# Ledger of designs, part 190: peptides against a protein of PDB entry 7RZF

Target 1, 358 residues: chain A of PDB entry 7RZF
Amino acid sequence: PFQEEHLKQLYKIVPIKDIRNLYVTFPIPDLQKYYKSNPGHYLGHLIGHEGPGSLLSELKSKGWVNTLVGGQKEGARGFMFFIINVDLTEEGLLHVEDIILHMFQYIQKLRAEGPQEWVFQECKDLNAVAFRFKDKERPRGYTSKIAGILHYYPLEEVLTAEYLLEEFRPDLIEMVLDKLRPENVRVAIVSKSFEGKTDRTEEWYGTQYKQEAIPDEVIKKWQNADLNGKFKLPTKNEFIPTNFEILPLEKEATPYPALIKDTAMSKLWFKQDDKFFLPKACLNFEFFSPFAYVDPLHCNMAYLYLELLKDSLNEYAYAAELAGLSYDLQNTIYGMYLSVKGYNDKQPILLKKIIEKM
Target 2, 358 residues: chain A of PDB entry 7RZF as posed
Amino acid sequence: PFQEEHLKQLYKIVPIKDIRNLYVTFPIPDLQKYYKSNPGHYLGHLIGHEGPGSLLSELKSKGWVNTLVGGQKEGARGFMFFIINVDLTEEGLLHVEDIILHMFQYIQKLRAEGPQEWVFQELKDLNAVAFRFKDKERPRGYTSKIAGILHYYPLEEVLTAEYLLEEFRPDLIEMVLDKLRPENVRVAIVSKSFEGKTDRTEEWYGTQYKQEAIPDEVIKKWQNADLNGKFKLPTKNEFIPTNFEILPLEKEATPYPALIKDTAMSKLWFKQDDKFFLPKANLNFEFFSPFAYVDPLHSNMAYLYLELLKDSLNEYAYAAELAGLSYDLQNTIYGMYLSVKGYNDKQPILLKKIIEKM

## One batch from the design tools (peptide; made by RFdiffusion4, then SolubleMPNN)

Design b2_p20_4_s1 (from b2_p20_4, 9 letters changed)
Fold by OpenDDE base, seed 4:
Formats: structure tokens, sequence, C-alpha cells
Structure b2_p20_4_s1 (fold): chain B 358 residues (1-358), chain A 20 residues (1-20)
């Protein structure tokens, strides 16, 4: 267990690679016994969310952060860490105090809203999908993974324990949130900009670092973090598949795409999956316009249109990705190409959203 | 050792980024 002297510390670390990272870490109780509720995963899902009103969305909008990961990591026996890791821009490296303030504002928003059972249910459903459709792991890697997991889970649950959420425990979520406080923080900043500014060397790898106490005034600023009206809980992910029914192979299934609709305005080709038997589809649309690429002006207008369309769809990108859906939009010399891929169940919803923005 | 812990986390994070 960390003593008070190990809390409220800032580490400035010189990397070997040219990277800029911020690690905001919190000692938390050992949650291994609560794997069925996994409150750290719930919090990691929300803190690491990339949708509108998320922590990452705000930090990206300021040009300070590229990526964000939140979650629990194993510590020594009897405790864990909750970690928020961000990839910093050059500008973000100058605004670390403000970045961490925004983290505490988001955490304060989570406290104010309280635990949401629907969010837990989404995590459960996403994990169930991931488990059901996990790719065939390489046998050697899988065996090594299982051998590691056997130390933590009953033998009967080893295959499922990492994925199956069973119990909504708002009390445990609140308990972890109560540990995500400025008085319990440990900060590491990784940047080459600290080269020649360090006073310590790590014994194992020779990594150069400096350790400093975080000023009490900075801790107090973070303790007084407001709710920040820009932060919102995610909306419900409408793209999470619930139907995994595989339609039977048609008697006249061709090895190649068959033309199933031919009209003056559209041709539709269809190929049923005869190999993978997954509840997935690939929808590909080619739009033809005689005005596409007729001249440089129309070409640029078509490009700008597609960029604006992509921007307008960005609000759905992360939710779709989490649900195992993807879309792609490209300019072609004849017009536009649209692709929608992934689980077939909610593809019509995503497609409708795309068409409504077009 | 706190630094060892952080470095372990960094190394794991780098390995995760190399796999993505």
Amino acid sequence: as target 1 above (358 residues)
Amino acid sequence: DIIREILSIIEEGEKELEKA
C-alpha cells in the first residue's frame, strides 16, 4: 500500500523513443474478487469514451491530446491502479495541469450522475459480443494467457471471466470513484523535453527521471474541479448487435455476386457468405454522378462535400467501432463510394444515419 | 519501486500500441 509520501507525486521521465505521454494513476483496492461486476471496466469505458461530451473529445478539441486510455491495471498484492493514459501533443505537454483538471472535472461529472445500469448493460453486451466472436487465438499465446489467468479465476470460469459481466454493483463503482481523487494521484509525464533536467536514474533500465511533489495549490485546484458543462455521459450505443441469427444458405447460392436488382437508377449485387457463417455483412455503395470530376471546381466541391459528410458522421464513429461496425467514404472519379461493414443487425441504423447526413 | 511500476505500465502500453 502506498504511504502518504508516495501520493501527490510527479515523475518526469525521459523516454528512449520520441513519445509524449501522461499517466495519471490512482491506487485502488484489489478488485479481482469483483471480476463479475468489474467496476474498473465500467469506469474505464466512460473515462476512455471517445464520443461527444467525453473527456477525450474535449482534450482533442483543445489540441492537447491525441488518444486516451482509461482502466484498471494490476498492482502488487492487495491493491490495483486505475490509470488514465493520454498521448500528448507538443501543446498538451505545456498544459498538463489543465489536462488533469479536465480529468477531475469528468470524474466529478461521473460522481454527480451516479452509476448507470444501462452503461453496465452496454459493457456486458459488448463483452459478450467480443467473447462470442473472438478470433482463433494462436494456440501458444492462448495457452500462456490461460496459464496466467488460472492464478486469478476458478478453473470453470477461466475462459469467460475476462468477458462476462454478471452483477451491477453501483456501490463498487462509487467506491472506485472515491479513490479517483487529487489527494490520491500519482502523475508521470514521459517526454524527451526532460533530457538533461533529471536527477535520478532508474536501477533496472537506466531510465532518467525526476521526482517532484505536486504543489498543494495544484492539488487544491484539482480538488475544486467543477462539473464542466461540456462533459456529458455517452448516449446509448444504438449500434450494439443483439441479433446474431445466420440466415440459411440459399439453394441457388452462387460463388460470385449475383445481380438481384437491375433498374434505371440502381443495380444491386448480392453474395451470401458460404465460408465464414458470421452474422456480418459488407454493404458497398457506388454512387455515380455525371457532375463528379467534370471540372476542377466540381472535383473540389465533391471533395469538400465528402469531408463535411465525414465530419458530420464523426459523432457515430466511436459508437459504431465499439459495436463492431465500420464505415468508409471515398471520392471516386465517378462520384462517391460508401462502405458499411460489421455485424449485420444494426447496419441499417448506421446506414440510415449516414444517409440522413448526406 | 514506483518508477519500475510506471515503466512497466509504459512498456505494456507501448506493446499495446505496437499491436494496434
Scores: peptide ipSAE 0.030, ipTM 0.683, DockQ to the pose 0.350; fails the geometry check
Fold by OpenDDE base, seed 5:
Order: structure tokens, then C-alpha cells, then sequence
Structure b2_p20_4_s1 (fold): chain B 358 residues (1-358), chain A 20 residues (1-20)
């Protein structure tokens, strides 16, 4: 276990590549025995969320962070780490203390709201979908992976243990949240801007770094993190599929798209899947407008309209992606193209959201 | 993998302190 002297440390690391990363790490107990509840996955899902009111949404709005990942990682014997990793902008590199303050504000929000069973259920459902529709791995690679994880899971559960959540354990979520405190923090900043400012060299890779104690005043600032009113728990993900029924192949199914509707204003082609037999669909819409490409002004207006539409749909993009749905919007010389792809069950919901914003 | 490098630095800091 980390001694108190190893906590509240800042590492300034010089990378080989031109990258800017921040790693905020917390020593946590070994959670391997709790794989059925996986409290680290619950917290990683919320801290790493990209929707409205998320940590990433706020840090992006400030221009400080591009991407965020949160989750547990294996440590040395008898402990793990919870890690929040962000890709820093050039401006974000100057605001690391404030970025970490926002992390603690979000963690404080999670403490204030308490563990949510519905969030656990969504994680469970998402993992069940991912497991059920996992692509076939190459047998050799898969066997080697399974052999590696046999040390961590019962033989009977080894195939499912990485994916299937079974037990909601609010006590374990709270226990992990109690470890996500400023007094337990270890911070690493990775940037070429530290070149020539380091005093140590790592033995294995020759990585240059500097270690510093985080000032007590900074720790106190993070300990006093208030509730930031911009942070909200995500809304329920309405795009998570629940129906995985595969419709029987029609007797008259054609190997090519058949015209099933022909009107003055619309044509509809349909092709049933005869190869993959997945509960997935691809909806493609071509909208034709005589005004879309009539002159440069109309072309630019159509472009701006689509950019505004994409921006207005950004609130759904992450939730749809998590649920295995995607959409694409493009300008064409004839008008606009819309594609909706993924699990067919909730495609009508996503399509309705798109149309309501149009 | 930068995470491995960072973890190596974190672990080396632990090993130096286990030897102390």
C-alpha cells in the first residue's frame, strides 16, 4: 500500500512524442474479488461520460481538454489505481490545477447524489449487449487471453466475468469514492515543455522526469471543492437496445434492394439481411432540394444549416454511440444525406430526435 | 505505452521507497 509520503506527488514527465496528457491517479483497494459489481466500472462510466453536464463537457467548453478516460487499472500486489486521464490542450497545460479542481467538483457531485441503481443497470445492459454481440476473436489470441485471466476468475465464469455485471453494491461504490480524495492523489503531467527542467531519469525507458510534492495550499483548494452547478448526472440512455429479435428471412427476399414504396415525393428501397443475421439495420436517407446547390449562397447556407444541426444533436451522440447507434449527416450536391446505423430496436427513437431538430 | 512509462515511474518510486 502507498505510504503517506508517496501521496500528494506531482510528476512532470518528458514524452518522446509531442503529446500533452494529465494523469490523476488514486490508490484503491484490490477490487478483483468484486468483479460481479465492478464499482470501478460504475465510477469510470460516470467520470468518463461525455454527455451534457459531464466532466469532459465542462473541460471541453473551457478549451482545456480534448478527451477524458476514467477507470480502474491494476497496480502492484494488493491494490489498484483509479485513473482519470485527459488529453490536454496547450491552454489546458497552463490550467492543470483548475482541471483537477473540476475533477474533484465532479467527484463531490457523485458523493452528493449517491450511488444510482439505474446507472448500474445501464452499465449492466451495455455490457450484456457488448458480450452478446462480441466479434469472434482469433482462436489463438482468444485462448492466450483466457489463459491469462484464469488467474483472476473462476473457470466457469472466465468467459463472462469481464462483461457481466450481476450485483449492485452501493457500499463498494461509496468505498471507492472515499478513496478519490486530494490527500490520496498522485498527479502526472506529460509534456515536452518539461524538457531541460527534469532532474531524474527512469531506468527502463530513460524517460526524463521531475517529482515534486503538491503544495498543501493546492491540496486544501481541492479538498474544499464545492458543488459546481454545471455538473449533472447523465439522463437515462434511451438508445440501449432491449429487443434483439431477428425477423425470419422473407421467402421473396431479393439479393438486392427492392423498391417497396414509390410516390411522387419518396422512393423506398429495402433489403433484408441474408448474411449476418444481426438485430441491426442501416437507414439511409437522401433528401433532394432544388435549392441546395443553385448558387454559392444557397450552398453555404445548406452547409451552415447542417453544421448547426450536427451541433444541436451533439447531446445525443455519445448516448447513441454507447448504445451501438450512429448517425451521419452530409451535404450532397442534390441536398442532404442522413444515415442511421446500429441496433434496430432504438433507431426510431434516434431518428425522431434527428427529425425534431431539423 | 505512456501509461506503462508513467506506471513504471510510479512503481520505481515505490521500489526506491521499499528499499529505504
Amino acid sequence: as target 1 above (358 residues)
Amino acid sequence: DIIREILSIIEEGEKELEKA
Scores: peptide ipSAE 0.028, ipTM 0.640, DockQ to the pose 0.045
Fold by OpenDDE base, seed 3:
Structure b2_p20_4_s1 (fold): chain B 358 residues (1-358), chain A 20 residues (1-20)
Amino acid sequence: as target 1 above (358 residues)
Amino acid sequence: DIIREILSIIEEGEKELEKA
């Protein structure tokens, strides 16, 4: 367990690579025995969420952060860490105190809303999908992984324990949230901007660093983090697949796309999957407009339209991605290309959202 | 060692960012 002397510390680290990262770390109890509820995954899902009203969305809007990852990591024997890792912009490197304030504001929002069973259910469903459709691992890597986790899980559960959530434990979520406090924080900033400003060298890798105590005034600012009205819990993910039925291969299935609809305004080609037998589809749409490339003005207008359309769809992009759906929008010399890929069950929902924004 | 833990986290984070 970290003693008080190891808490409220700031580490300024010089990387080998040209990276700018912020690590906000909290010592938490060993949660391995609670793998069936996995409260660290629940919190990582919310803190690492990329949708509207998320921590990342707000930090991106300020130009301070590019990416954010939140989650539980293994620690030394008898404890774990909860870590929030962000990729910093050059501007974000100047606003680390404010970034961490926003982290505590978001954590305070999670405390105020309390544990949500529907969020747990979404995590459960997403993990079940990931488990069901995981790629075949390489035998050597898989055996080594299984051998490692056999120390933590019953033999009968070892294959599923990392994926299958079974128990909603709001008490454990609250317990972990209670550890995510400024008084328990350890901060590491990784940047080449600290070169020549360090006073210590790490013995194993020769990494140059400086250790400083976080000022009590800064800790107090983070302790007094107000509810920021920009932070909201995510909406329910409408893209999570629930139907995984695979239709039988048609007797007349062609090895190539067949024309199944031909009209003055549209042609539809179809090919059934004869190889993978997955509950997935690829929908590809080519839109033709005689105006798309008629002149440079129309070309630029078509480009601008597509960029605005993409921007208007960003609210769905992350939720779709989590659910194993993706879309792509491209300008073509003839007009516009749209692709929707992934699990077929909720593709109509995503397609409808795209069409409603067009 | 706290520094080794941070460095391990950094190295893992760098590997995750290279895969993303």
Scores: peptide ipSAE 0.028, ipTM 0.681, DockQ to the pose 0.471; fails the geometry check
Fold by OpenDDE base, seed 2:
Structure b2_p20_4_s1 (fold): chain B 358 residues (1-358), chain A 20 residues (1-20)
Amino acid sequence: as target 1 above (358 residues)
Amino acid sequence: DIIREILSIIEEGEKELEKA
């Protein structure tokens, strides 16, 4: 276990690659025995969320961070780490203390809202989908992975333990949240900007670094993190599939799309999947407007319209992606193209949301 | 030990970034 002397430390690390990363790490108890509840996954899902009111959304809006990952990582025997990793912009590198303040504000929001069973259920459902549709791993890699995880899980559960959430444990979520405090923080900043400013060299790889104690004033600033009203829990993900039924192949199924609707305003072609047999669909829409490309002004207006439409749909993009749905919108010389892809069950919901914004 | 852990985390992060 980390002694108090190893906490509240800042590491400035010189990378070999031109990268700018921030690692905010917290020592946590070994949670392996709690794999059925996986409180670290719950917290990682929320902290790493990309939707409106998320930590990443706010940090992106400030131009400080490009990407964010949150989760538990294995440590040495008897402890783990909870890590928040961000890709820093050049500007973000100047605002690391404020980035970390926002992290603690978000964590404080999670404490204030308390553990949410519906969020756990979404994590459970997402993991179940991921497990069910997991690609076939190479046998050798899979065997090696299984051999590794056999040390952690009962033999009977080894195949499912990484994916199946079974128990909502709010007590364990709160326990982990109680470890995510400024007094327990270890910060690493990775940037070439520290070149020539380091005083230590790592023994194994020769990595140059500087270790500093985080000033008590900075720790106190983070301890006094207020509830930032910009941070909100995510909304329920409406796109998570629940029906995975594969319809039987029709006897008259054609290898090409058949025209199933022909009207003055619309034509519809359909092709059943005869190859993959997945509960997935691809919906493609071409919209025609005589005004879309009539002159440069209308062309620019059509472009601007689509950009505004995309922006207005951005609130759904991450939730759709998590649920294995995607959409694409493009200008065409005749108007607009829309594509919706992924699990078929919730595609109508996404399509409706797109149309409502049009 | 502590630096090795951070470096291990960095290396894992770099590997994840190379896959993205």
Scores: peptide ipSAE 0.027, ipTM 0.658, DockQ to the pose 0.468; fails the geometry check

Design b2_p20_4_s2 (from b2_p20_4, 9 letters changed)
Fold by OpenDDE base, seed 2:
Order: C-alpha cells, then structure tokens, then sequence
Structure b2_p20_4_s2 (fold): chain B 358 residues (1-358), chain A 20 residues (1-20)
C-alpha cells in the first residue's frame, strides 16, 4: 500500500523518444481474484471510450489530446494501478491540470450514473468475440504465456480467464471508482521540454526526471470537479456480432463473383468465401451519378458531400471498430464508392445507418 | 515504483494497456 507520502506526486520525465505523454495513475487493490468480474476492464472500457460524450472526444475537441487509453496494470506487492494514458499535443502540454480536471469530471459522471449491467454485458460480448477469433499464437509463446497465467488462475480456467466475464459486480466497480480520487493520484508528464530541468536520475533506465508534490490547491480543484454536461455514457453498441455461423460452401460456388441480380438500376455480384471460412463479409458498393464529374463545381460539391457524410457517420466509427466492423467512403469519377467489412452479422445495421445519413 | 512502471510502459508501447 502506498503511504500518503507517496501520493499526490508529479513526475516530470525526459523521454529518449520525442513523445508527449501524460500518465494519471491510481493505486488500486489487487483485483486478480476478481477476474470473473474484472471491474478494472469495465472502467477502462468507459474511460478509454472514443464515442460521443467520451473523455477523449472532449479532450480532442479542445486540441489537447490525440489518443487516450485507460486500464489496470499489475503492480508489485499485491497491488495494481489504474492508469489513464494520453498522447498530448503541444497545446495539451500547457493544459495538463485542465486535462486531469476533465478526467475527474468524467470519473464523477461514472459515479453519478453508477455501474451499468448493459456495459458489462457489452464488455463480456466483446471479450467473447476476441477469444473466439484469437489468432493462433506460436506454441512456444503460448506455453510460456499459459505458464505465467497459471500463477494466477486455476488450470481449468487458464484458457478463458483473460476473456471470460461471468459476474457483474457493481460493488467492485464502485470500490475501484472510490480509489480514482485526486488524493490518490500520481501524475507523470513525459516531454523533452523538461530537458535540463530535472534533478534526479532513475537507477534502472537512467531516465532523468523531477519529482514534485502536487499543490494542495490543485488537488482541491480536482476534488471539486463538477459534472460536466458534455460527458455522457456511451450508447449501446448495436454492431457487436452474436451470430458466428459459417454457411456451408454451395456446390455451385464460383471461384469468381457471380452476377446474382441484374436490373436497370443495379447489378449485384456475389462470391462465397472458399478460403478463410470466417463469419465475415465484404460489401462493396459503387454508386453512379451523371453529375459527379461533369465539371469542377460538381466535383467539389461531391467531395464536400462525402466529407459531410463521413463527419455525420463519425458517431458510429468507434463502435463499429470495437465490434470488428469498418466502412470506407470514397469519391470516384463516376460517383461514390462505399465498402463495409468485418463480421457479417451486424453489417446490415451499419449499412442502414450509412444509408440513413446519405 | 510507479516511475518504473511508467518507464516500462514507455518502452513497451501503448499496446499492453489496450489489451486489459
């Protein structure tokens, strides 16, 4: 357990690489025994969310942060850390206190909303997908990994323990949230801008750093973090696949796309997968317009239309990505190209969302 | 030490935090 003297510390670290990072860290209890509920993963999923009303969305809108990751990391001596890591812009480096304020505002929003069973279910479903389609690791690497995991999990559960969520434990989620407080924070800022301003050297890596106490006024500012009305829980991810059935190869399956529909307004080609045998599909659409490339004005209008369409679809981009779906929109000389790729089960839902925005 | 953990994270890259 960290003594109070080790809390509320700021580390200014000089990196070897030209990076700007912020690490906001909290000591938490050892949660390994709670792997079936994994409250740290639940919180990491929400804090690290990239959708509308997320922490990252707000910090990106201000131009302070490029990327955000949240989650638990193993510690020493029977404790863990919860870490929020952000990639800072040059401007963000000047606003670290305000970035951390926004983090605490988001955490306060999570406290106010309380644990959500539907979010846990989404995490469970996403982990089930990840487990089911886990790439075959090399046997030697896999054996070494299993040997490491055996220290923490029963032999019978070793294969599933990292992915299998079984128990919704709102009490444990609240317990971890109670540790994510300003009084428990340790902050590290990583930037070359601290070169020549450090007074310590880390013994193992030789990294130059400065350690300072965070002023009590700053801690109080973070403790008084209000509910920011811009922060919202994510909406349900409707793109998470649940059906993984692989249809049998048809006897008349062609090695090339076959024309299965031919009308005055549309042609449809289909090819069944004969190689990968995955519950995935690729949908490709070419839209033709006589106006798309008629003159420079129409070209610019078509470009602008597509950019606006992409912007309007951005709300689905992250949710689709999490669910193993992707889409692409491109201007062509004849009109527009659309592709939808990934797990086939929820592709119709994503396609419908795209069409509704067109 | 948190500093060591952070330094390890800097060296190993962001991939480990996303997987947990």
Amino acid sequence: as target 1 above (358 residues)
Amino acid sequence: DILRIILELIEEGEEELKKK
Scores: peptide ipSAE 0.181, ipTM 0.794, DockQ to the pose 0.373
Fold by OpenDDE base, seed 1:
Structure b2_p20_4_s2 (fold): chain B 358 residues (1-358), chain A 20 residues (1-20)
Amino acid sequence: as target 1 above (358 residues)
Amino acid sequence: DILRIILELIEEGEEELKKK
């Protein structure tokens, strides 16, 4: 248990690399015994969400943060940390207090909404997908990892324990959220801008740092974090696959794509997978326009159109990625190229969303 | 302990927080 004396600390750290990072850390109880409910993963999923109304979306909109990650990390024996890590812009480095205020506003939003069983179910489903289709890790890495896991999990559950969510425990989610408070915070700012402004050296790495108490006025500002109306819970991820059926190989399956539709306006080629046998598909579309590359003006217009289209699809990009779907849009000399890849089950939904924005 | 954890995170990269 961290004594109060060790809380509300700010670390200014000089990195070797030219990086700007903020770590907002909270000591939390050891949650290892709650692996079946994994409340830290639930919170990490929401805090680290990149969709509309997320913490990251707001911080990006201000130009302060590039990336955000939230989650639990193992600490010393008997405790863990919940960590929110952000990659700071140069401007973001000047607004660390405000960034952290927004973090507490988002956390306050999570408290106000309370634990959502549907969010837990999505985490469960995503983990189940990840487990089922986990690429064969290198045997040595896998064996070493399993050996470590054996200390924490029953032998029968070792293979599944990292991915197995079984129990919705709103009480544990609330318990962890109650630890994510300004009075329990430790902040680390990593920047070369602190060079020559440090007074301590870390013993193990030789890292130069300064440790300071966070002013009570700043803690109070964070404690008074209101509900920011810009923050919203994610919408349901419509792209999570539920059907993993692998269709049998057709008797007439060709080793190359076969032309299955030929019309004046379209050609369709199809190849069934005869190698990987995954519930995945690749949809590739080439759109041809006689105007796409006729002159520099049309080229620029086609480029701008595609950039606007990409921007309009950003609301789906993260949800699709989480669900193991991706899309790509490119200008070509003949028009445009669209690719949709990943699990086949929800590809039609993503494709429809793309077409609706075109 | 927190400083060490942060330093480890800096060295190992952000990928570990995403994998759990």
Scores: peptide ipSAE 0.197, ipTM 0.803, DockQ to the pose 0.357
Fold by OpenDDE base, seed 5:
Structure b2_p20_4_s2 (fold): chain B 358 residues (1-358), chain A 20 residues (1-20)
Amino acid sequence: as target 1 above (358 residues)
Amino acid sequence: DILRIILELIEEGEEELKKK
């Protein structure tokens, strides 16, 4: 663990690339032995959540942050880091203290709510899906990876250890949350705006940086982070697939889409998967309207409608993505195109959500 | 050093933090 002298530090880093990033880092114990519970992943999932009431949602609403990632990273022997990384807007670069305050407000919300077994279960289920449907890695890369992880996991678990959660350990979640405190923080801000304002050079990369102590008053502000009523735990992800049954290939399966429904108002084509054998589907809908392209006004109205529809669906986008679902909405010269793709099990739920917003 | 870790993250990209 870092001594007090190494904590509460701010690094101003000059990047080579034109990037603006904030890294909020906390030293944590080595959690490798707790891989079956993976409390760092649980916290990363919540802190990095993008749904309504999330940290990112609030920071985006203020125009300060574009993206947010939270998780654990290996350090030197015997410790890890928990890192919250955000992509900063130009405005966000001016509000770093406030951004970090919001991070601590969210962390305080997590403390107040306590560990949630249902969230752990979702993480478990998501990881199980990811493992089950992991694309075949290139053998050389995979063998090298396995060789690396053999140092950390029993041989019988090496293939699964990174993905399979087995044990809900609220005590470990609380233990990690207890390390996510302002007194333990190390902050790095990455921006070209620090060019010519640095006094140190990093030995390995030659990166120019400045190191400063974070003022005690700022630490105290973060320590006094209250509950922000805008922060909420995510709702249950209704899009997580549970049924992975692959239907047998029909004897009359055609290599091309077959017209299976033809009515005055709709045509339906279907093609069974004969190649991938995944519990996935692609639903494609083309909506025809005689008004879609009749004049510039109608075109603009159709465009605006679709943009509003997309905006209204944004609350589901992240949860769907996590669950391996995606949707796409496009204007066409004849009307609108909708696509829903991914695991077939919960596609009807997502489709219903889309239709309810139309 | 956290600085090294951050620099590595800058080079490797954000994908490593999402997967863990």
Scores: peptide ipSAE 0.168, ipTM 0.795, DockQ to the pose 0.381
Fold by OpenDDE base, seed 3:
Structure b2_p20_4_s2 (fold): chain B 358 residues (1-358), chain A 20 residues (1-20)
Amino acid sequence: as target 1 above (358 residues)
Amino acid sequence: DILRIILELIEEGEEELKKK
């Protein structure tokens, strides 16, 4: 356990690369024995969420952060770290204290709402999908990984332990949340702006850094983080596939797309998968408009329309991505192109959402 | 040391934190 004197520290680090990152770190107990419940994954999923009412959504709206990730990382024996990492904008580098305040406001929201079994179930389902459809790992890398994890897992569980959640443990979620406090924080800011302002060199990488105590007034500001009404738990992810049935290959299946519908207003081509045998589909739509490219004004209007449409779909983009769905919208010389790809089960839901916004 | 962990994270990239 870190002694209190080693907490509440700020590290200013000079990177080799031109990067601006913030790492907000908390020492947590060793959670390896709780792999079946994985409370760190639950918290990482929520803290790292990119949907409406998320921490990232708010920080991005302020122009301070580009990306956010949250999760547990292994430390030395007997402890782990929970880490919130953000990619900082130039403006965000000036607002680090306020960014961290928003992190503690979000954490306070998670405490106020308490552990949600439905969120755990979504994490379980997402991990089950990831496990089921994982790519074949390289044998050497895989064997080395398995050899490493054999120290932590029963032999019968080694292949599944990283993916399969089995136990909802609200007590462990609350226990980890109780460690995510300002009094336990260590902050690292990574920026070239600290060049020539450092007084230490890290022994392993030769990285230049400065270490300073976080002022007590700043710690108190973070301790007094109130509920921010902009933060909300995510809505249920309606795009998570549950049906993975692969239909048998039709006897008349062609190696090329066949015209299955022909009307005055539409043509539909279909090709069954004869190669991969995955519960996935690619839906491609070409929309034709005689007005799309008639003049520069109409071209610009068509462009602006698609940008507005994409913006209106942002609320679904992340949830769809997590569920292994994607969409693409493009202007064409004839009108508009739409593509929906991924697991076939929930594609109709995503397609309906897109069409309702059109 | 947290510095080592952070430096490793900088080198390995952010993708590992999302997957665990």
Scores: peptide ipSAE 0.173, ipTM 0.789, DockQ to the pose 0.332

